# Peptides against a protein of PDB entry 4DOW, part 97

Target 1, 157 residues: chain A of PDB entry 4DOW
Amino acid sequence: TFSWVGRPLPNRKQFQQMYREICMKINDGSEIHIKVGQFVLIQGEDNKKPYVAKLIELFQNGAEVPPKKCARVQWFVRFLEIPVSKRHLLGRSPPAQEIFWYDCSDWDNKINVETIIGPVQVVALAPEEVIPVDQKSEETLFVKLSWNKKDFAPLPP

## One batch from the design tools (peptide; made by RFdiffusion4, then SolubleMPNN)

Design b2_p23_2_s1 (from b2_p23_2, 8 letters changed)
Fold by OpenDDE base, seed 3:
Structure b2_p23_2_s1 (fold): chain B 157 residues (1-157), chain A 23 residues (1-23)
Amino acid sequence: as target 1 above (157 residues)
Amino acid sequence: SFIEELQERLKKVEEKIEKELAK
């Protein structure tokens, strides 16, 4: 289950209440708090790896009946999510921990918070920096480049 | 804890990805 933490932020939008933080309660009763600006794993399709996204906004959509808890996200893509015909454009074989900033508007950036699996650590690196592959880094994802369905490019500012 | 479990699952996913990329 998901519940809002704190009071709604000042907002002029008629049917939306915005929040900074949400609480995710899991089956064993434990609670995990997720804040705007953090990275999360999103439930994929059947037998598909989870999606990676950065939380940009947390809001309750009052235009729906009943109101739904939603999030607006910045998507990231894994190398294996990129079409096979385009993967050669990277010019190297990336480690499994590397993800890419999705620089396209064709994907809906609104999600239901119920699709959130949990938080994940993402670290931005310069193109020349090496991704660590020790045991401590195995749970961390790294981003160096963006992908716009045409080519790879440096990260947006 | 849940976070530890999530980290373990993530590790397994990354290992699978690495194996696929190595093919």
Scores: peptide ipSAE 0.018, ipTM 0.399, DockQ to the pose 0.027
Fold by OpenDDE base, seed 5:
Order: structure tokens, then C-alpha cells, then sequence
Structure b2_p23_2_s1 (fold): chain B 157 residues (1-157), chain A 23 residues (1-23)
């Protein structure tokens, strides 16, 4: 169950109400608040790991019947989501915690909030920084590079 | 910082989204 937190933000978009925060109730009855700017895990296909995205916008789409709670996101990709033929371009074997900024506009960046599994921690690192492999960091994802379907590129400092 | 730069990139993405919604 998802519900909006706070009042709608001022906007000129007809049939859309913008929000800063949403509340999700999980099975044990506890509540998790997610805000614009946070990273989330999104339900993937069966037997596949969840997708990773950063929330850019939270909005209710009143043009749909019934109205739907939606989000616009910046996508990140896991190494295994990159085509096998292009993986060699990285020049190294990344740890499982590494993700990449998806620098393409071909993916639909609109999602239903019901597909959100929960929040996730993402940390940006310099190329020379080592990704921790300890047990405490296994739940944290790390980003060093972008992927634009052609090659990997360093993130600007 | 890299985090600040990522935030700046996100801002640009948001601006593009707003422009598309205005069309």
C-alpha cells in the first residue's frame, strides 16, 4: 500500500499532482518513507534481480482511470544487464555491488510506484576508490562509471 | 564531489522531463 506524504507541490501540469514523499506499508505493518532523490529497487522480471533507479519525480497521474501513483526515475544498470558482447569494454571484472549510470533516453523513465520494492543505498566513488566487499557493504551499491550503450565513461568529479 | 555531480546531472534530467511535459 502506497500513500502520499504532505501536500502537493505547486505545478502547472494539468491532471498531475506532484509530491516530495511517499509512504509504503510493508507486510509486517511497518512504514517506509521514500523521497525524491533517493535510490530504490524496482521489481524486475521473474527470476531476475531488481532494477536500480533514482527517484526524480513523484506524481499522481489523474488522466488515468483510476488515477495512478507514478514516479520518474534515472535508471542505473547492473553489469549483467549489459549485453555480453559489450562487457569486455569495462576492462575488469566488477564486484556484484557495482552499478552504472544509464546515460541513454531510450528507456521509459516512468514507473508505477507499486513496482518499488524498497529503498537502497547507492554511493558514488572515484575510479581509484576500491569497492568494499565486506559483509556490511553488501547491501550498498556503488557507481563509478556511466554506460551509454557504446562504452563506459568516467563520471565527472 | 561525485555525489554533487550526480545531483547536477539529475537536475538536467529533470529539466528535460519538464520540457517534454510542457509540449
Amino acid sequence: as target 1 above (157 residues)
Amino acid sequence: SFIEELQERLKKVEEKIEKELAK
Scores: peptide ipSAE 0.016, ipTM 0.416, DockQ to the pose 0.034
Fold by OpenDDE base, seed 1:
Structure b2_p23_2_s1 (fold): chain B 157 residues (1-157), chain A 23 residues (1-23)
Amino acid sequence: as target 1 above (157 residues)
Amino acid sequence: SFIEELQERLKKVEEKIEKELAK
């Protein structure tokens, strides 16, 4: 169950109410608040790991009946989501914790908030920095590079 | 820092999205 937290933000978009925060109620009754700017895990396809995204915008789409709670996101991709034929372009075997900034516009960046599994921690690292693969960071994802469907590139300075 | 870089890039993406939606 998802519910808006706080008052709608001022905006001029027709049929759209924007919010800064949403509350996710879990089965055990506990609540998790998720804010714009946080990273989240999005439900993936069967037998696939969840997608990773950063929340850019939270909004209610009033053009739909009934209105839908939505989010706009910046996508990240896991190494295994990259086509097999192009994985060699990385030139190394990344740890499971590494993700890549998806630098393409071909993916729909609008999601239903109900597809959000929960928050996740993502840390940006310089290319020369080593991704810590230890017990302390097992739940943390790391990003060093972007992927634009053609090649890997360093994150913008 | 790279975190700042990431945030800046995200901001630019957000701005582009807003411009597109305003059209």
Scores: peptide ipSAE 0.015, ipTM 0.420, DockQ to the pose 0.033
Fold by OpenDDE base, seed 2:
Structure b2_p23_2_s1 (fold): chain B 157 residues (1-157), chain A 23 residues (1-23)
Amino acid sequence: as target 1 above (157 residues)
Amino acid sequence: SFIEELQERLKKVEEKIEKELAK
């Protein structure tokens, strides 16, 4: 289950209430707090790796009946999610921990918060920096480049 | 839903990978 933390932020949208933080209650009864700006894993297909996204906004959509808890996200893609015919454009074989900033507007960036699996650590690196492979970084994902469905490019500012 | 659309796209990519690996 998901519940809002704190009071709604001031906004001018008629049917939306914005928040900074949401609480996720998991099966063991523990609670995880997720804030705007953090990275999360989003549910994929059965037996498939989850999607990776950065939370940009948290809001309740009052236009729906009943109201829905939603988020606006910045999508990231895994190398294996990129079409095989385009993978050669990277010019290297990336490690499994590398993800790419999805630099396209063709995807809907709104999700229901119930699709969130949990938080994940994502670290931005310069292109020349080496991705660490030690045990401490096993659960950490790294991003160096963006992908716009046509080519790879340096990360946007 | 958007998630369903993404899942469908991912499925298509995975199918292509499997076909290429089978060659």
Scores: peptide ipSAE 0.020, ipTM 0.403, DockQ to the pose 0.117; fails the geometry check

Design b2_p23_2_s2 (from b2_p23_2, 8 letters changed)
Fold by OpenDDE base, seed 2:
Structure b2_p23_2_s2 (fold): chain B 157 residues (1-157), chain A 23 residues (1-23)
Amino acid sequence: as target 1 above (157 residues)
Amino acid sequence: SFIEELQKELEKVQKKIEEELAK
């Protein structure tokens, strides 16, 4: 179950109410609050690993009947989600914790909040920085580069 | 980093909105 936290933010879009925060109620009765700017895991297809995304906007779409709780996201891509024919362009074998900023507009960046599995920690690193393998960073994902379906590129500082 | 700066900017925008709502 998802519910809005706080008052709607001022916006000029009719049929849409924007929010800063949403509450996710889990099966055990606990609640997790997720805010704009945080990273989340999104339900994958079939047996695939969850997608990784950054929340850019939280809004209720009043144009739908009934109204739907939605989010606009910045997508990240896992190495294994990149076509096999393009993986060699990275020039290295990335660790499992590495993800890439998806720098394309061909993917729909609007999601239903019910597809959110939960929050995840993502840390940006410089290309020369080494991804830590210690237990503290085991559940942390790291991003160094962007992927635009053609090539990899360093993230702007 | 770009991601960190983007997050900071988003936080600034959210703070400004909250300040306006408090008036």
Scores: peptide ipSAE 0.030, ipTM 0.456, DockQ to the pose 0.025; fails the geometry check
Fold by OpenDDE base, seed 1:
Structure b2_p23_2_s2 (fold): chain B 157 residues (1-157), chain A 23 residues (1-23)
Amino acid sequence: as target 1 above (157 residues)
Amino acid sequence: SFIEELQKELEKVQKKIEEELAK
C-alpha cells in the first residue's frame, strides 16, 4: 500500500500533483518512507532481477481514471543487463555491487509506484576509487560509470 | 564462469536487501 506524505508541491503541470515523499506500507505493517532523490528497486519484467532507479519525481497522474500514483526515475543498469557482446568494453571484472548510470532515453522513465520493491543504498564513486567488497558494504550498490548502449563513460554531471 | 559468479553474488545482495525490507 502506497500513500502520499505531506501536501502537494506547487507545480504548473496539468493533471499532476507532485509530492516529495511517499509512504510504503509493508505486509508486516511497518512503514517505509521514500523521498525524491532516493534510490529504489523496481520490480523486474518477466521474473528478471529488480531494476535500480533514482526517484526524480513523485506525482499523481490525474489524467487517468482513477488517478495513479507515479514516479519519474533515472534508470541504472546492472552489469548482467548489458549485452554479452559489449561487456568486455568495461575492461575489468566488476563486483556484483557495481551498477551503471543508464544514459539513454529509449526506456520509459515513468513508473507506477506499485512496482517499487523498496529503497536501496547507492553511492557514487570516482573512477579511481575502489569499490569496497567487505561485509559492511555488501548491501550497498556503487556507481562509477555511465552506459549509453555503446560504451562506458564517466558519470554525467 | 565469471557471469555465473557475478549472478550468484548479486543474488546474495538482493536477498539481504529483501530481508532488511521485511524486518
Scores: peptide ipSAE 0.020, ipTM 0.416, DockQ to the pose 0.047
Fold by OpenDDE base, seed 3:
Structure b2_p23_2_s2 (fold): chain B 157 residues (1-157), chain A 23 residues (1-23)
Amino acid sequence: as target 1 above (157 residues)
Amino acid sequence: SFIEELQKELEKVQKKIEEELAK
């Protein structure tokens, strides 16, 4: 289950209440708090490799009946989510932990919070830096480049 | 720089995530 933490933030949107934090209650009764700015895994067709996103906004959509708990996100894309015909543009075989900043507006950036699986660790690296692969970093994702459906590009300096 | 700022924010977020997962 999902519940808001704290009071709504002041905003001018008529049908939206914005929040900084949401609480996820897991089956064992434990609670995980997720805040705006954190990274999360989102349910996909393959739960072993869920979608990756950064939370930009948390809000309740009052225009819906009943009101829905929603989030706006910045998407990241896994290498295997990129069309096969375009993967060669990277010029290398990325490790499984590498993700890419999705620099395109064609994807809906609004999600239902119920699709959130949980938080995830993300580290930004320069293009020349090596992605470490060890037990400690096994669950950490790394971003070096952006993908705009046409080509890969370095992140802004 | 963008990457430096992003890295700092990510490190902060990572610490918070680790704390939450350790509960």
Scores: peptide ipSAE 0.027, ipTM 0.517, DockQ to the pose 0.029
Fold by OpenDDE base, seed 4:
Structure b2_p23_2_s2 (fold): chain B 157 residues (1-157), chain A 23 residues (1-23)
Amino acid sequence: as target 1 above (157 residues)
Amino acid sequence: SFIEELQKELEKVQKKIEEELAK
């Protein structure tokens, strides 16, 4: 239930057609358009919260048969995705809305668009800023720090 | 850079959220 919106971008990669936008049709028949640069929730494992990612590329992989609609993403991690043994490095108990920029290259950043659950709002905050946790912002995720599997750090400039 | 772009976009989103919350 995913379809490309608009014409493909100039092709620079063999077997790939790049797009700026994709349309996701929801069960109720409504459509959600997702664009490059937006944040999305990606289907997680069973009983796990969805992964969070920023879309950096949308493309159709023509090398596959049939061609697959794919995306390249920048991953974010939830606190609970961080190993228990290293969570103490944060030095605080983060709110549920806090996510972290995943600053590692060990994860495959290519996904199938079919794994996209939907868009999500992500807001960057300074380290000293308090994450607002209210009903109005409950759906919003906040990022203050990066995680590189070793330690937390301020977001890269 | 990608990071800079992300930060800019996030700032825009933040502003929008703040505006909505102020209503």
Scores: peptide ipSAE 0.020, ipTM 0.464, DockQ to the pose 0.022

Design b2_p23_2_s3 (from b2_p23_2, 6 letters changed)
Fold by OpenDDE base, seed 3:
Structure b2_p23_2_s3 (fold): chain B 157 residues (1-157), chain A 23 residues (1-23)
Amino acid sequence: as target 1 above (157 residues)
Amino acid sequence: SFIEELQERFKKVEEKIEKELAE
């Protein structure tokens, strides 16, 4: 179950009510609050790792009946989500914790909040920085580069 | 914790991914 936290933000977008925070109730009855700017895991295909995204906007779509709770996101991709024929362009074998900024506009960046599994920690690193591989870093994802379906590039500013 | 639960839930998936990357 998802519910808005706080009052809607002032905006001029027709048929949309924007929010900063949403509350997610999980099976054990506990509540998790997720805010704009945080990273989340999105439900993926069956028996596959969830998608990774950064929350850009949280909004209720009033154009639908009943209104839908939605989010706009910046997508990230895992190495295995990149086509096999293009993986060699990285020039190295990345650790499992590495993800890439998806620098393309071909993907719909609107999602239903019901697809959110939960929050996740993502840390940006410089290309020369080493990704930590230990028990503490196992829960953390790291991003160094972007992927634009053609090549890898430095992370966008 | 929530993260620990997710890690356990997808542990089998992670193992499959690691094997695929090694090949």
Scores: peptide ipSAE 0.017, ipTM 0.415, DockQ to the pose 0.029
Fold by OpenDDE base, seed 4:
Structure b2_p23_2_s3 (fold): chain B 157 residues (1-157), chain A 23 residues (1-23)
Amino acid sequence: as target 1 above (157 residues)
Amino acid sequence: SFIEELQERFKKVEEKIEKELAE
């Protein structure tokens, strides 16, 4: 169950109410608050790891009946989501915690908030920085590069 | 907050990368 937190932000877009924060109630009754700018895990296909995305916008789409709670996201990709034929372009074997900024517009960046599994920690690193692997970082994802379906590159500014 | 720290870190890294690319 998802519910908006706070009042809608001033918005000029018709049929869209923008918010800063959304509350997710989980099975045990606890609540998780997710804000714009945070990273989230998005439900993927069965037997696949969740997608990773950064929340750019939280909005209610009033054009739909009933209104839907939506989010606009910046996608990240896991190494295993990259085509096998292109993985060699990285020139190294990344740790499982490494993700890549998806620098393409071919993916729909609008999601239903219902697909959000929960927040996830994502840390940006410079290319020369080593990804720390410790108990505290086991659930932390790291991004150093972008992927544009053709090659890897430094993170977009 | 932790989230704010991460966001700041992200920003700093991006800025650093941009600076390096500009050199």
Scores: peptide ipSAE 0.012, ipTM 0.364, DockQ to the pose 0.018
Fold by OpenDDE base, seed 5:
Structure b2_p23_2_s3 (fold): chain B 157 residues (1-157), chain A 23 residues (1-23)
Amino acid sequence: as target 1 above (157 residues)
Amino acid sequence: SFIEELQERFKKVEEKIEKELAE
């Protein structure tokens, strides 16, 4: 169950109400608040790892019947999601915790909030920094580079 | 590829949203 937190933000988009925060209720009764700017795991296909995204906007789409709670996101990709033929361009074997900023506009960046599995910690690292692989950071994902379908590059500003 | 399939799926979602907003 998802519910908006706070008042809608001023915007000029017809049939859309924007919000800063949303509340996710989990099966055990606990509640998790997710805000714009945070990172989340998005439900993937069966037998596939969840997708990773950064929340850019939270909005209700009033054009749908019934209205849908949606989000605009910045996508990240896992190394194994990158085509096999292009993986060698990284020049190294990344740890499982490494993700990449998807620097392309060909993906739709709108999702239903119902596809959100939960929050996830994503830490940006400098190129020279080593990704920790200890058990304590097992749930933390790390990003050092972007992927634009052609090559890996430093993170965009 | 997986990425191509994902892109296609997202594109369809976007088109659906745009259609609904235009109505």
Scores: peptide ipSAE 0.020, ipTM 0.339, DockQ to the pose 0.189
Fold by OpenDDE base, seed 1:
Structure b2_p23_2_s3 (fold): chain B 157 residues (1-157), chain A 23 residues (1-23)
Amino acid sequence: as target 1 above (157 residues)
Amino acid sequence: SFIEELQERFKKVEEKIEKELAE
């Protein structure tokens, strides 16, 4: 169950109410607050790892009946989500914890908040920094590069 | 710094989304 936290932000757009924060109730009854700017895991396909995204906007879509709680996101991709024919362009075997900034606009960046599994920690690293692959960091994802469907590129320095 | 540049990039993405919504 998802519910808005706080009052709508000013400068409301047509058919939209925007928010900074949403409350997620999980099965045990506990609550997790998720804010714009945080990273989240989104339900993926069967037998697939969850998608990773950064929340850019939280809004209620009043154009739909009933109104839907939605989010706009910046997508990240896992290495295994990249086409097999292009994986060689990375030039290395990435650890399972590495994700890539999806630098394309062809993906629908609107999601239903109900697809959010929960928050996740994403840490940006410089190319020379080592991604820790130990038990202490297994819950953290790391990003060094972007992927634009053509090639990998460094993130801004 | 790297973190500052990353933040700027995120900001640009947000601005792009806002522009698209305004059109």
Scores: peptide ipSAE 0.019, ipTM 0.442, DockQ to the pose 0.032

Design b2_p23_2_s4 (from b2_p23_2, 9 letters changed)
Fold by OpenDDE base, seed 2:
Structure b2_p23_2_s4 (fold): chain B 157 residues (1-157), chain A 23 residues (1-23)
Amino acid sequence: as target 1 above (157 residues)
Amino acid sequence: SFIEKLQKELEKVQKKIEEELAK
């Protein structure tokens, strides 16, 4: 179950109410709050392959009947999601913890909040920085580069 | 727990990446 936290933010979109935070209630009765700007795992076609995304906007779409709780996201891709024929362009074998900023507009960046599995920690690093492999970073993903379906590039500023 | 489920999903993704890179 998903519910909005706080009052709607002021906006001029007649059919949309924007929020800063949403609450997820899990089957075990626990609750977790997710805010705009945080990173989340999104359910994919296979439960074994969730997508990684940054929450850019949380909003209720009043144009739908019934109204739907939605989010706008910035997508990230794992190395395995990149076509095999293009992987060599990275010039190295990335660690399992590395993901890439998806710099394309061909993917729909609007999701239903019910597809959110939960929060995940993502840390941006400079290209020359080494990804730590200690236990503290085991559950953390790292991003150094963007992918635009043609080549890899430094992260957007 | 929710945290345990999330950790398991993350581990599955990481494992698959490592397996693919090892080929």
Scores: peptide ipSAE 0.024, ipTM 0.496, DockQ to the pose 0.029
Fold by OpenDDE base, seed 1:
Structure b2_p23_2_s4 (fold): chain B 157 residues (1-157), chain A 23 residues (1-23)
Amino acid sequence: as target 1 above (157 residues)
Amino acid sequence: SFIEKLQKELEKVQKKIEEELAK
């Protein structure tokens, strides 16, 4: 169950009410608050592994009947989501925790909030920084580079 | 294989994340 937290933010978009925060109620009754700017796991398609995304906007889409709770996201990709034929372009074997900023517009960046599995910690690192693989960082994802379907590049500003 | 190893590691991380969310 998802519910908005706080009052709608001022915006000029027709049929949209924007919010800063949403509450996710888990089956055990606990609640998790997710805010714009945080990273989340999104349910994968066809039993695929969850996607990683950064929340850019939270909004209620009033153009739909009934209104839908939605989010606009910045997608990230995992190494295994990159075509096999292009993985060599990285030039190294990445740790499992590494993800890449998806620098393409071919993916729909609008999602229904009900597809959110939960929050996840993502840390941006410089290319020269080593990704920690110790126990303390096991649940943390790291991003150093972007992927634009052609090559890897430093993170966008 | 390299891919299989990465997949296993990723699954392990994912499971830990899910476990934390379930707490």
Scores: peptide ipSAE 0.028, ipTM 0.457, DockQ to the pose 0.047; fails the geometry check
Fold by OpenDDE base, seed 4:
Structure b2_p23_2_s4 (fold): chain B 157 residues (1-157), chain A 23 residues (1-23)
Amino acid sequence: as target 1 above (157 residues)
Amino acid sequence: SFIEKLQKELEKVQKKIEEELAK
């Protein structure tokens, strides 16, 4: 169950009410608040692994009946989501915690908040920084590079 | 294989994330 937190932000967009924060109620009754700018795990297709995304906007889409709670996101990709034929372009074997900024516009960046599994910690690192891979940091993902379907590149500004 | 190893590592990470979310 998802519910908006706070009042809608000033917005001129027709049929859209924008918010800063959404509340996700978990099975045990606890609540998790997710804000714009945070990273989330998005449900994959069938048995596929969750996707990683950064929340850019939270909004209710009033154009739909009934209105739907939605988000605009910046997608990230895991190494295994990259085609096998292109993985060699990285030039190294990345840790499982590494994700990549998806620098393509071919993916729909609008999601239903119901697809959000939960928040996830993502830390941006400089290329020379070492990704810590231990039990303590396994819940944290790290991003150093972008992927644009052609090659890896430094993170966008 | 490399892919299998990586998949196993990914599973570990995901499990940890799920555990944290379940707290």
Scores: peptide ipSAE 0.026, ipTM 0.456, DockQ to the pose 0.045
Fold by OpenDDE base, seed 5:
Order: C-alpha cells, then structure tokens, then sequence
Structure b2_p23_2_s4 (fold): chain B 157 residues (1-157), chain A 23 residues (1-23)
C-alpha cells in the first residue's frame, strides 16, 4: 500500500499533483518513507532481477481512471544488463555492486509506484575511488560511470 | 565463468537488500 506524504507541491501541470514523499507499507506492517532524490529498486519483468532507479518526481496522474500514483525516474543499469558485446569497453571487471547511469532516452522513465520494491543506497564515486567490497558495503550500490549504449563515460552532473 | 560469478554476487547483494527491507 502506498500513500502520499504531505501536501501537493505547486505546479502548472494539468491533471498532475506532485509530491515530495510517499509512504509504503511493507508486509510486516511497518512503513517506509521514500523521497524524491532517493534511489529505489523496481520490480523486474517476469523473473528478471530488480532494476535500480533514482526518483526524480513523484506525482499522481489524474488523467487516468482511477488516478495512478506514479514516479519519474533516472534509470541505472547493472553490468549484466549491458550487451555482452559491449562489456569489454569498461576495460575492467566490475564488482557486482557497481551500476551505471543510463544516459539514454529510449526507456520509459515513468513508473507506477506499486512497482517499487524499496529504497536502496547508491553512492557516487570518482573514477579513481575504489569500490569497497566488504560485508558492510554489500547492501550499497556504487556508480562511477554512465552508459549510453555506445560507451562508458564519466558521470553526468 | 566471470558472468556466473557476477550473477552469484549480485544475487547475494539483492538478498541482503531484501533482508534489510524486511526488518
């Protein structure tokens, strides 16, 4: 179950109410608050592993009947989601915790909030910084580079 | 293989994330 937290933000978009925060109730009855700017795991298709995304906007889409709670996101990709033929372009063997900023517009960046599994910690690192691979950091994902379906590049601003 | 190793490690990470979410 998902519910909005706080009052809608001022905006000029017809049929859309924007919010800063949403509350999700999990199986044990506890509540998790997720805010714009945070990173989340999104349910994959069928048996696919969850996707990683950064929340850009939270909004209710009043154009749908009934209104839908939605989010706009910035997608990230895991190394294994990159085509096999292009993986060599990284020039190194990344740890499983590394993800990449998806710098393409070919993916729909609107999601239903019901597809959110939960929050996840993502840390941006400089290229020269070492990704820690220890037990304490196993819950954290790291991003150093972007991927634009052609090559890897430094992170965008 | 390298891919299999990454997949295995990713599964471990995901499992830990899920466990944390369940707490």
Amino acid sequence: as target 1 above (157 residues)
Amino acid sequence: SFIEKLQKELEKVQKKIEEELAK
Scores: peptide ipSAE 0.027, ipTM 0.465, DockQ to the pose 0.046; fails the geometry check

